# Peptides against a protein of PDB entry 6TME: the designs that were tried, part 68

Target 1, 324 residues: chain A of PDB entry 6TME
Amino acid sequence: NRLKRAYIALQAWKKAFYSDPFNTAANWVGPDVCSYKGVFCAPALDDPSVLVVAGIDLNHADIAGYLPPELGLLTDVALFHVNSNRFCGVIPKSLSKLTLMYEFDVSNNRFVGPFPTVALSWPSLKFLDIRYNDFEGKLPPEIFDKDLDAIFLNNNRFESTIPETIGKSTASVVTFAHNKFSGCIPKTIGQMKNLNEIVFIGNNLSGCLPNEIGSLNNVTVFDASSNGFVGSLPSTLSGLANVEQMDFSYNKFTGFVTDNICKLPKLSNFTFSYNFFNGEAQSCVPGSSQEKQFDDTSNCLQNRPNQKSAKECLPVVSRPVDCS
Target 2, 324 residues: chain A of PDB entry 6TME as posed
Amino acid sequence: NRLKRAYIALQAWKKAFYSDPFNTAANWVGPDVCSYKGVFCAPALDDPSVLVVAGIDLNHADIFGYLPPELGLLTDVALFHVNSNRFCGVIPKSLSKLTLMYEFDVSNNRFVGPFPTVALSWPSLKFLDIRYNDFEGKLPPEIFDKDLDAIFLNNNRFESTIPETIGKSTASVVTFAHNKFSGCIPKTIGQMKNLNEIVFIGNNLSGCLPNEIGSLNNVTVFDASSNGFVGSLPSTLSGLANVEQMDFSYNKFTGFVTDNICKLPKLSNFTFSYNFFNGEAQSCVPGSSQEKQFDDTSNCLQNRPNQKSAKECLPVVSRPVDCS

## One batch from the design tools (peptide; aimed at target 1 D223)

Design b2_p25_8 (made by RFdiffusion4)
Pose (drawn by RFdiffusion4):
Order: sequence, then C-alpha cells, then structure tokens
Structure b2_p25_8 (pose): chain A 324 residues (1-324), chain P 25 residues (1-25)
Amino acid sequence: as target 2 above (324 residues)
Amino acid sequence: AFEERLEEEKEEMEALEEEKAEELE
C-alpha cells in the first residue's frame, strides 16, 4: 500500500522532531498523509489515477530533528525543500531510493560531515542546495558530471581544490563562497556551458586567473573577491560580453586595469579594491561615469584617494608574478 | 568594508526570517 509507506515515513520523521516551534507537524496524524502540513500530493507520473506524495516543503519551519532512514520510503518525492530548519546530522543513504529527486534544498540547517554523496545517485537531479551547513572535506569531482542547473555550496567548510571536472558542468549558477577551497581556478572553467553566475568570495584560492575565463561569454556575475589571487587581470576578460557584476576585491592582483575591461557593454559594477594595481584607464575611475560603478580603494594608484602607501607598494609592485 | 558587506547580508537574512515567522504564526 503506497500511501501507507508514506505514512510510516512521516510518522518515523515526526518521532525525530525534538522541537517544532510553529507546531508545523501538529496535524500529522492519521492515514490521510496528503492533508499533513508541508506534504504535497499529486498524480503519479506514470498513472494520473494514482495518488502519491510528490513533495515535501518545510521551508522556514525551524524544526530541530534529523532525517531518519525511513524517509527512504518516500519513493515518489521529487521536491524536497527544508530551508532554514535545524535538521542535524547526515543525509541518510536510504535517500538514494528517491529516484525522482529533482530539487533538493537543505540549505541553512545543522547538517555536518562529508559531502552528501547520496545526491550523486539521483538521475533526475537539477537543483542541489546544501549551502549554510557544516559540510566539510573534499568536494566530489563527479558532482560536475551530473546535469545540475544549480549548485549551491557556499558557507560550508569544504577544503582542498576545485575539481578539474568543473568544466563539465551545465550549471547556470555555481556558488563556492565562504569555504576553505585552495589552489588555482582550473583552466577547464572556460568549458562550462550555460554558466551565468559563479561566486568564489572568501576562500583560499591563489595563482593567476586563467585566461580561459574570457570564454564565459554568457556570465553576468563573476565574483572572485577575498581570495589570494596574483598576477594581472587577463586581457581575455574582454570576452565577458555579458558580465554585469565583476568583483576582484581583496586579492593580490598587480598591474593595469584597462578600458578593455572597463568599457564592457553590460558591466555596471566593477570592484577591484584592496589589490596592488598601479595603473588604471580613465574610464575605470570611480565617480567618472553615471552608468558604471567602480571601486579602486586601497590599490597603488597615483592621484587617487585612499590608496596604499608607496612604502607598502614598491616591494609588491616592482615584483610582479610571472604567470607561468 | 568587507565586514560591512557581511553585516548587511546578515541583517537582511534576519529580517526575512522574522517576516516568514510572522506568516507562519
């Protein structure tokens, strides 16, 4: 009996609810699971006459609990939204039985430990949001082999390198911000198709920017701030024909900022503050344009306010890194 | 400046969570 399997799964889950501030699971009684709050039923995909539990949405319920293995019984679920709860522990391996999983959002919870690799087992997965948890360790490179449209990894404790496989991703949005990733951005980044937004804010990345970034002609947001990148901005960045937000602040970049970048057509907010740039095109000057917003604070620029001292600048400015 | 940016994001998140709590009540 199909809905009985859903009943067991939801009752096993309620038992694991230690605190439910909004009494969200108060009506989770009896066998009519479709009436349970946060449970969403629909016709079966292969038979419109059969009723199935197809979605779970407990966004912002702030429930402290954990996900028991019995949730693996919800075999018809394709939507799972539990943003802003207090669900703790790990994602049960039994969730690999949820073969219709399409969008999985466990953002802003209390999950911990290694990347939830059960997500790799879902053939229809398109949206994966694990941001704002305590996931840590290496990132499984095979995650960029899945045909994900969106990958949100920001605000965890992930470590080590960006996988070389990133160029295989079909994602339109990828976030790595606020982890402990290290090393270089892979040269394969230029092979990412469909990419519109990529956020690296606040990691431990270094090395020079790969010239292959310039192939991302559909990118509207490129934010590499608060890392440790060195070298000059690649001249290939003129290929970012669609970039609207570009932020390289808080790095160790050196050299010139040219109008090859500052005059990009759709570029409206270009922040390159807190680097070691010793020259900038006139069109790159903040306050110079009514359409474009620039920020050059704390660089090594003559005749500009709030720059680094000449004492701090000359050692770094006179010793540019050979991107080789 | 970077810290200010993080504070602003935190304040926006707190406001959103208060608004959602009011809807749930």

Design b2_p25_8_s2 (made by RFdiffusion4, then SolubleMPNN; from b2_p25_8, 14 letters changed)
Fold by OpenDDE base, seed 1:
Structure b2_p25_8_s2 (fold): chain B 324 residues (1-324), chain A 25 residues (1-25)
Amino acid sequence: as target 1 above (324 residues)
Amino acid sequence: SLEEKLKEEEEKREEELKEMAEKLK
């Protein structure tokens, strides 16, 4: 009986709660699991006459606890939303039995350990949100082989390089922000055919931006701020026909910010502050447009306010990084 | 049996926790 398995799983989970401030699991009593708060039943896909637990929504419950291995008995769950809790420990490998998993949101918790590779075992997964946790180590390259619509990795402890497999991703939104990623952005990034939003904020990324970024024709948000990027902005950025928000602030970029970038047709905000740019086109000057907002603060620009001193600029500007 | 499956899942969890603890040292 599928509901009996679900009952065992849910009772095991209730026992794994250390704190339930809102008494969310107060009604988690008895075999009628479909009446449980945050438990949603639906007809089974393989047998419409059978009722199964198809979804969990415990979002914003502030529950402290862990995910017990018995959750692997919830084999009919397609939606698992437990964000904004205080769940700790690891994601159980027993969740590999949840072969119908479609949306997995464990964001805003206290999960630790490596990337939850169990997520890679779910053939139908479309949404993965693991942001605002303490996941660490390398990102598995195989994540980008998944047909995901969104990949939220931000605010974790992920390290190492971004996998070159990123170009295989079909995701529209990918967040790497506030991790410890290092190395270059892979050139394969230009192959992300469905990409709308990508965020690299607050990592240890370095090197030159790949020219292939200019192939991201559908990107509306590109944020690479607060990294260690060097060299000039790629001239191919003129290809970002749909970019609305672009941020390169808090890097080590040099060279000239061109008209072709600042005149992008959909560009609303372009922040390139806190770099070592030594020139900008008139179209890039803050206040030059009513439709576009620019920030050129703290560069090496001549005749602009709030720039770095010659003492700070000269050592960097005199030694431009060749990205060719 | 269901009990056997539960036991196997618990054992896997213990292994996972152990592996994690070793990596965090």
Scores: peptide ipSAE 0.018, ipTM 0.470, DockQ to the pose 0.016
OpenDDE base, seeds 2, 3, 4, 5: peptide ipSAE 0.007, 0.006, 0.007, 0.009; ipTM 0.275, 0.352, 0.273, 0.316

Design b2_p25_8_s3 (made by RFdiffusion4, then SolubleMPNN; from b2_p25_8, 13 letters changed)
Fold by OpenDDE base, seed 1:
Structure b2_p25_8_s3 (fold): chain B 324 residues (1-324), chain A 25 residues (1-25)
Amino acid sequence: as target 1 above (324 residues)
Amino acid sequence: SLQERLEKEKKEREEELEKMRELLE
């Protein structure tokens, strides 16, 4: 029966624990898996008279170990939350059998290998959190075809370019932060109709910002800091009617920071420090507004404190990148 | 900060999970 399969899976998992400092699995004994700590049972969707393992919650258990293939026997699991542990290895492909998967959180672990493509096989997946791991390689374009509320990829080892399929995403929050992504932000970004927050911080992204960013009318947070972006800020950024937090710091931007950007109606914080901007509107000057915070530190601005030297500025400012 | 925001989101998700857990009990 289903509970017997669950028993096999859970016992295999217990055996895969190298360390259980809080003795979370101490009561994982016997056939009554529904009594196991962190295991939650519910009536099966296809047969309400049958009790099945529907959820796993081992969050913050500090368990060291790996995910054995036998976890594929937990075919009724819809909620799988094992964040803040020390699980290592790869996500088993056998989890493809968990067709009811709705929420999958393996964040803050020690998982390695490529993107867990098994997550793409789950038709009903709504929440995917794989941040704070050691996943590497290319991001599958298909991730953005999923109807996810949020896409948390930050603090991994992902590389290559951001897929152009990003424009298909219906997610409200997307984090690319602290990876090794390179290349340009795809122009299709402007098609992300539900996007509220997007962060690119701490990657190897480069090129000009696409004008299509200005089409992100619902964006409240846009952070592109700590990359290699060049050129001027797109004039279309004036279209970010709801942006509250905007950060372009630690890039190689040039040109003039315009009044239209700094006067965005919902803008609360705008950081454009550590670039090569050679001019800014008066509305962009720190202290010019009581309601808005600006940081123009370490640019090529005249008559402003804490700017780069002429020696540092001239080679860059004299060779502006044409983003047209 | 980014970290604060991510932590907030995590907390919210955990709260949601708790609600789901209650439904399963």
Scores: peptide ipSAE 0.029, ipTM 0.527, DockQ to the pose 0.082
OpenDDE base, seeds 2, 3, 4, 5: peptide ipSAE 0.026, 0.026, 0.023, 0.021; ipTM 0.545, 0.523, 0.509, 0.479; seeds 3, 4, 5 fail the geometry check

Design b2_p25_8_s4 (made by RFdiffusion4, then SolubleMPNN; from b2_p25_8, 15 letters changed)
Fold by OpenDDE base, seed 4:
Structure b2_p25_8_s4 (fold): chain B 324 residues (1-324), chain A 25 residues (1-25)
Amino acid sequence: as target 1 above (324 residues)
Amino acid sequence: DLEEKEKKKEEERKKELEEKRKELE
């Protein structure tokens, strides 16, 4: 009996709660698991006459505890949303039995350990949100082989390079922000045909931006701020026909910011502050447009306010990194 | 039933996404 298995799983989970401030699991009593708060039942896909636990929603419950292995008995769960809690430990490998997993949101918790590789075992996964945790180590390349709509990795402890397999991703939104990623952005990034938003904020990324970024025709948000990028902006950025928000601030970029970038047709905000740019086109000057906002603060620009001193600029500007 | 629930969850997710995006800026 599927509901009996679900009962075992849910009772094991209730037992794994250290704190339930809102008494969310107070009604988790008895065999009628479909009446449990945050538990949603639906007809089974293989037999519409059988009722199964199809979803869990414990978002914003502030529950402290861990995920016990018995959760692997919830084999019919397609939606697992437990964000904004205080769950700790690791994601159980037993969740590999949840073959219908469609959306997995464990964001804003206290999970630790390596990337939860069990997520790679779910054939139908479309949404993965593990942001705002303490996951660490390398990002498995296989994550981008998944047919995901969104990949949220931000605010973790991930290290190493971004896998070259990123180009295989079909995701529209990917966040890497506030991790410890290092190395270059892979050239394969230009192959992300469905990409709308990508965020690299606050990592240890370095090197030159790949020219292939200019192939991201559907991108509306591109944020590479607060990294160690060097060289000039790729001229191919003129190909970002749909970019609205672009941020390259707090890097080590040099060279000239061109008209071709600042006149992008959908560009609404372009921040390139806190770099070592030594020139900008008139179209890039803050206040030059009513439709566009620019920030050129703290560069090496002549005749602009709030720029770096000559002493700060000269050593960097005189030794530009050649990205060609 | 499942489709309706998924749709509802998608709407909630979109809202949460916008909120968290602002935190990243």
Scores: peptide ipSAE 0.019, ipTM 0.540, DockQ to the pose 0.034
OpenDDE base, seeds 1, 2, 3, 5: peptide ipSAE 0.017, 0.018, 0.019, 0.016; ipTM 0.533, 0.565, 0.534, 0.567; seeds 1, 2, 3, 5 fail the geometry check

## One batch from the design tools (peptide; aimed at target 1 S84 T175 A177 H178)

Design b2_p26_1 (made by RFdiffusion4)
Pose (drawn by RFdiffusion4):
Structure b2_p26_1 (pose): chain A 324 residues (1-324), chain P 26 residues (1-26)
Amino acid sequence: as target 2 above (324 residues)
Amino acid sequence: SYREEALKEMREKLAEDKAKLEEELE
């Protein structure tokens, strides 16, 4: 009996609810699972006459609990939204039975430990949001082999390198911000198709920017701030025909900022503050344009305010890194 | 849509987190 399996799964889950501030599971009684708050029923995909539990949405319920293995019984679920709860522990391996999983959002919870690799087992997965948890360790490179449209990894404790496989991703949005990733951005980044927004804010990345970034002609947001990148901005960045937000602040970049970048057509907010740039095109000057917003604070620029001292600049400015 | 709302919320939180990080770096 199909809905019985859903009943068991939801009752096993309620048992694990230690605190439910909004009494969200108060009506989770009896066998009519479709009336349970946060449970969403629909016709079966292969038979419109059969009723199935197809979605779970408890966004912002602030429920402290954990996900028991019995949730693996919800075999018809394709939508799972539990943003802003207090669900703790790990994602049960049994969730690999949820073969219709399409969008999985466990953002802003209390999950911990290794990347939830059960997500790799879902053939229809398109949206994966694990941001704002305590996931840690290496990132499974095979994650970029799945045909994900969106990958949100920000604000975890992931470590080590960006996988070389990143160029295989079909994602329109990828976030790595606020982890402990290290090393270089892979040269394969130029092979990412469909990419519109990529955020690296606040990691431990270094090395020079790969010239292959310039191939991302559909990118509107490129934010590599608060890392440790060195070298000059690649001249290939003129290929970012669609970039609107570009932020390289808080790095160790050196050299010139040219109008090859500052005059990009759709570029409206270009922040390159807190680097070691010793020259900038006139068109790159903040306050110079009514359409474009620039920020050059704390660089090594003559005749500009709030620059680094000459004492701090000359050692770094006179020893540029050979990107080789 | 849901993805648009999730993206917007994520961008707002990251703006806040980025501002705190910039303060710490200063």

Design b2_p26_1_s1 (made by RFdiffusion4, then SolubleMPNN; from b2_p26_1, 9 letters changed)
Fold by OpenDDE base, seed 1:
Structure b2_p26_1_s1 (fold): chain B 324 residues (1-324), chain A 26 residues (1-26)
Amino acid sequence: as target 1 above (324 residues)
Amino acid sequence: SRREERLEEARKELKEEKAKLEKELE
């Protein structure tokens, strides 16, 4: 009996709760699991006459606890949403049995350990949100081989380089922000044909921006702020026909910010503050447009306010990194 | 679709977080 298995799983999970401030699991009593708060049943895909647990939604329940291995008995679950809780520990490997997993959201918890590779075992996964946790280590390259719509990795402890397989991703939104990623952005990034939003904020990324970024025709948000990028902005950025929000602030960029970038047709906000740019086109000057917002603060620009001193600029500007 | 709705919500949250971070850096 599939519901009996679900009962075992859910009761094991209830026992794994250390705190339930809103008494979310108060009605988790008895065999009628479909009446449980946050548990949703639907007809089974293989037999419409059989009712199964198809979804879990415990979002914003502030529950403290862990995910017990018995959750692997919830084999019919396609939607698993438990964000904004205080769950700790690791994602159980037993969840590999949840072969129908479609959306997995464990964001805003206290999960630890390496990337939950069990997510890679789900053939139908479309949405992965593991942000705001304490996941650590390397990002598996295989994550980008999956047909995901969105990949939220921000605010974790991931390190090492971004896999070159990123170019294989079909995701429209990818977040790397506030991790410990290092190295260069892979040149394969330009192959992300469905990409709309990508965020690299607050990592330890370095090197030159790849020219291939300019191939991201559908990107509306590109944020690479608070890293260690060097060199000039790629001239190919003129190809970002749909970019609305672009942020390169708090890096070590040098060179000239060109008209071709600042006059991008959909550009609304362009922040390139806190770098070592030594020139900008008139179209890049804050206040030059009513339709666009620019920030050129704390660069090496002449005749602009709030710039770095010559003493700070000279050592960097005199030794530009050649990205060619 | 439900998926699209959740994606849009996530995008909104991301934008809000970005805006917050920008203010903190000022």
Scores: peptide ipSAE 0.029, ipTM 0.661, DockQ to the pose 0.371
OpenDDE base, seeds 2, 3, 4, 5: peptide ipSAE 0.026, 0.028, 0.028, 0.027; ipTM 0.630, 0.660, 0.647, 0.586; seed 5 fails the geometry check

Design b2_p26_2 (made by RFdiffusion4)
Pose (drawn by RFdiffusion4):
Structure b2_p26_2 (pose): chain A 324 residues (1-324), chain P 26 residues (1-26)
Amino acid sequence: as target 2 above (324 residues)
Amino acid sequence: SAEDEARKEFLEKKSQEMLDKNEAEN
């Protein structure tokens, strides 16, 4: 009995609810699971006459609990939204039985430990949001082999390198912000198809920017701020024909900012503050344009306000890194 | 230092903005 399996799964889950501030599971009684709050039924994909539990949505319920293995019984679920709860522990391996999983959002919870690799087992997975948890350790490179449209990893404790496989991703949005990733951005980044937005804010990345970034001609947001990048901005960045937001602030970049970048057509907000740039094109000057917003604070630029001291600048400015 | 403080405030602000946006979308 199909809905019985859903009943057991949801009752096993309610048992694990230690605190439900909004009494969200108050009506989770009896066998009519489709009437349970946050449970969403629909016709079976292969038979419109059969009723199935196809979605779970408890966004913002603030429920403290954990996900028991019995949730693996919800075999028809394709949508799982639990943003802003207090669900703790790990994602049960039994969730690999949810073969129709399409969008999985466990953002802003209390999950911990290694990357939830059960997500790699779902053949229809398109949206994966694990941001704002305590996931840590290495990132499974094979994650970029799945045909994910969106990958949100920000605000965890992930470590080590960006996988060389990133160029295989078909994602339109990828976030790495606020982890402990280290090393270089892979040269394969230029092979990412469909990429519109990529956010690296606040990691421990270094090395020079790969010139292959210039191949991302559909990118609208490129934010590499608060890392440790060195070298000059690659001249290939003129290929970012669609970039609207570009932020390289808080790095160790040196050299010139040219109009090759500052005059990009759709570029409206270009922040390159807190680096070691010693020259900028006139068109790159903040306050100079009514359409474009620039920020050059704390660089090594003559005749500009709030720059680094000459004392701090000359050692770094006179020893540029050979990107080789 | 002052630059370190500004960096820390910047990161906290960005993190909060990303969380608020995510919560608004949900």

Design b2_p26_2_s1 (made by RFdiffusion4, then SolubleMPNN; from b2_p26_2, 20 letters changed)
Fold by OpenDDE base, seed 2:
Structure b2_p26_2_s1 (fold): chain B 324 residues (1-324), chain A 26 residues (1-26)
Amino acid sequence: as target 1 above (324 residues)
Amino acid sequence: SKEEEELEKYLKEKAEKEKAEHDAAH
């Protein structure tokens, strides 16, 4: 009986709670698991006459605890939303039995260990949110071989390079922000045909931006701020026909910010502050447009306010990185 | 300092050159 397996799983999970401030699991008593707060039942896909646990929603419950291996008995769960809790430990490998998993949100918790490779075992997974945790180590390349609509990785402890497989991703939104990613952005990034939003904020990324970024025709948000990027902005950024928000602030960029970038047709905000740019087109000057916001603060620009000193600029501007 | 003035001059001349190259290309 599927509901009997679900009862075993949910009772094991209730025992794994250290704190339930809102008494969310207070009604988790008896065999009627479909009456449990945050448990949702639906007809089974293989037999409409059988009721199964199809979803869990414990969002914002402030529950402290861990995920016990018995959760692998919830074999009919397609939606697993447990964000904004205090769950700790690792994601159980037993969740590989949840072959119907469609949306997995464990964001804003205290999960630790490597990337939860069990997520890669789910054939139907479309949404993956693991942000605001303590996940560490390398991002597995295979994540981008998944047919995901969104990938939220931000605010973790991920290290190493971004996998070259990124170009295979079908995701519209990908966040890498506030990790420890290093190395260059892969040239394969330009192959992300469905990409609307990509965020690299606050990593250890370096090198030149790949020219292939200009192939991201559907991107509306591109944020590469707070990294170690060098060289000039690629001229191919003129290809970003749909970009609205662009941020390159807090890097080591040099060279001239061109009209072709600042005149992008949908550009509403372009921040390139806290770099070493030594020139900008008139279209890039803050206040030059009513429709566009620019920030050129703390560069090496002439006749602009709030720029770096010549002493700070010269060592960088006199030795431009060739990105050719 | 004289060194800072020379550095500012260098940065200015470089910026003016890059602007001229930009304006000629666009």
Scores: peptide ipSAE 0.161, ipTM 0.780, DockQ to the pose 0.020
OpenDDE base, seeds 1, 3, 4, 5: peptide ipSAE 0.160, 0.154, 0.163, 0.137; ipTM 0.782, 0.777, 0.779, 0.760; seed 4 fails the geometry check

Design b2_p26_2_s2 (made by RFdiffusion4, then SolubleMPNN; from b2_p26_2, 17 letters changed)
Fold by OpenDDE base, seed 1:
Structure b2_p26_2_s2 (fold): chain B 324 residues (1-324), chain A 26 residues (1-26)
Amino acid sequence: as target 1 above (324 residues)
Amino acid sequence: SEEEKKKEEYLKEKAEKELEKHLAEH
């Protein structure tokens, strides 16, 4: 009986709660699991006459505890939303039995260990949110071979390079922000055919921006701020026909910010502050447009306010990085 | 299917809204 397996799983999970401040699991008593708060039942896909646990929503419950292995008995769950809790430990490998998993949100918890490779085992996964945790180590390249619509990885402890497989991603949104990613952005990024929004904020990324970024014709948000990027902005950024928000602030960029970038047709905000740019086109000057916002603060620009000293600029500007 | 399209649209809108919140916080 599927509901009997669900009962075992949910009772094991209730026992794994250390604190339930809102008494969310207070009604988790008896065999009628479909009446449990945050448990949603639906007809089974293989037999409409059978009721199964199809979803869990414990979002914002502030529950302290862990995910027990018995959760692998919830074999009919397609939606698993447990964000904004205090769950700790690792994602159980037993969740590989949840072959219908479609949306997995464990964001804003205290999960630790490597990337939860169990997520790669789910054939139908479309949404993955693991942000605001303590996941660490390398990102598996295989994550981008999944047919995901969104990938939220931000605010973790991920390290090493971004996999070159990123170009295979079908995701419209990808966040890498506030990790420890290092190395260059892969040139394969330009192959992300469905990409609308990508965020690299607050990593240890470095090197030149790949020219292939300019192939991201559907991107509306591109944030590469707070990294170690060097060289000039690629001239191919003129290809970002739909970019609205672009941030390159807090890097080590040099060279000239061109008209072709600042005149992008959908550009609403372009921040390139806290770099070593030594020139900008008149179209990039803050206040030059009523429709566009620019920030050129703390660069090496002549005749602009709030720029770096010649002492700070000269050692960097005199040694431009060739990105060709 | 029409249901798959609606789910895809919902996921995109949800993803966009969640990213907008993230961008506003940082």
Scores: peptide ipSAE 0.016, ipTM 0.478, DockQ to the pose 0.046
OpenDDE base, seeds 2, 3, 4, 5: peptide ipSAE 0.014, 0.008, 0.014, 0.014; ipTM 0.440, 0.391, 0.467, 0.371

Design b2_p26_2_s3 (made by RFdiffusion4, then SolubleMPNN; from b2_p26_2, 16 letters changed)
Fold by OpenDDE base, seed 2:
Structure b2_p26_2_s3 (fold): chain B 324 residues (1-324), chain A 26 residues (1-26)
Amino acid sequence: as target 1 above (324 residues)
Amino acid sequence: SKEEEEKKKYLEEKAEKEREKHLAEH
């Protein structure tokens, strides 16, 4: 009996709660699991006459506890939303039995350990949110082989390079922000044909930006701020026909910010502050447009306010990194 | 079956709404 298995799982989970401030699991009593707060049922796919637990929604419950292995008994769950809690420990490997998993949100918790590779085992997964946790180590390259619509990885402890497999991703939104990713952005990034938003904020990324970024025709948000990027901005960025928000601030970029970037047709905000740019086109000057906002603060620009000193600029500007 | 299709549609619509919410919070 599927509901009996669900009862065992949910009672094991209730027992794994250290704190339930809102008494969310107060009604988690008895065999009628479909009446449990945050539990919803639907007809089974293989037998429409049988009700099964199809989803969990415990978002914003402030529950402290862990995910017990008995959750692997919830084999009919397609939606698992437990964001904004205080769950700790690791994602149980027993969740590999949840073969109908479609949307998995464990964001804003206290999960630790490596990337939850159990997420790679779900054939129908479309949405993965693991942001605002303490996940660590390498990102498995296989994550981008998944047919995901969104990938939220930000605010974790991920390290190493971004996998070259990123170009295989069909995701519209990908966040890497506030991790410890290092190395270059892979050239394969230009193959992300469905990409609308990508965020690299606050990593240890370095090297030159790949020219292939200019192939991201559907991107509306591109944020590479707070990294260690060097060299000039690729001239191919003129290909970002739909970019609205672009941020390159807090890097080590050099060279000239060109008209073809600042005149992008949908560009509303372009921040390139806190770099070592030594020139900009008139179209890039803050206040030059009413439709576009620019920030050129703390560069090596002549005749602009709030620039770096010649002493700070000269060692960097005189030794530009060749990205050719 | 019709019920499988209805269930699938329900889950897809629910997941879509949650994705839209997450995108708005980004």
Scores: peptide ipSAE 0.026, ipTM 0.608, DockQ to the pose 0.037
OpenDDE base, seeds 1, 3, 4, 5: peptide ipSAE 0.019, 0.023, 0.024, 0.017; ipTM 0.486, 0.628, 0.488, 0.517

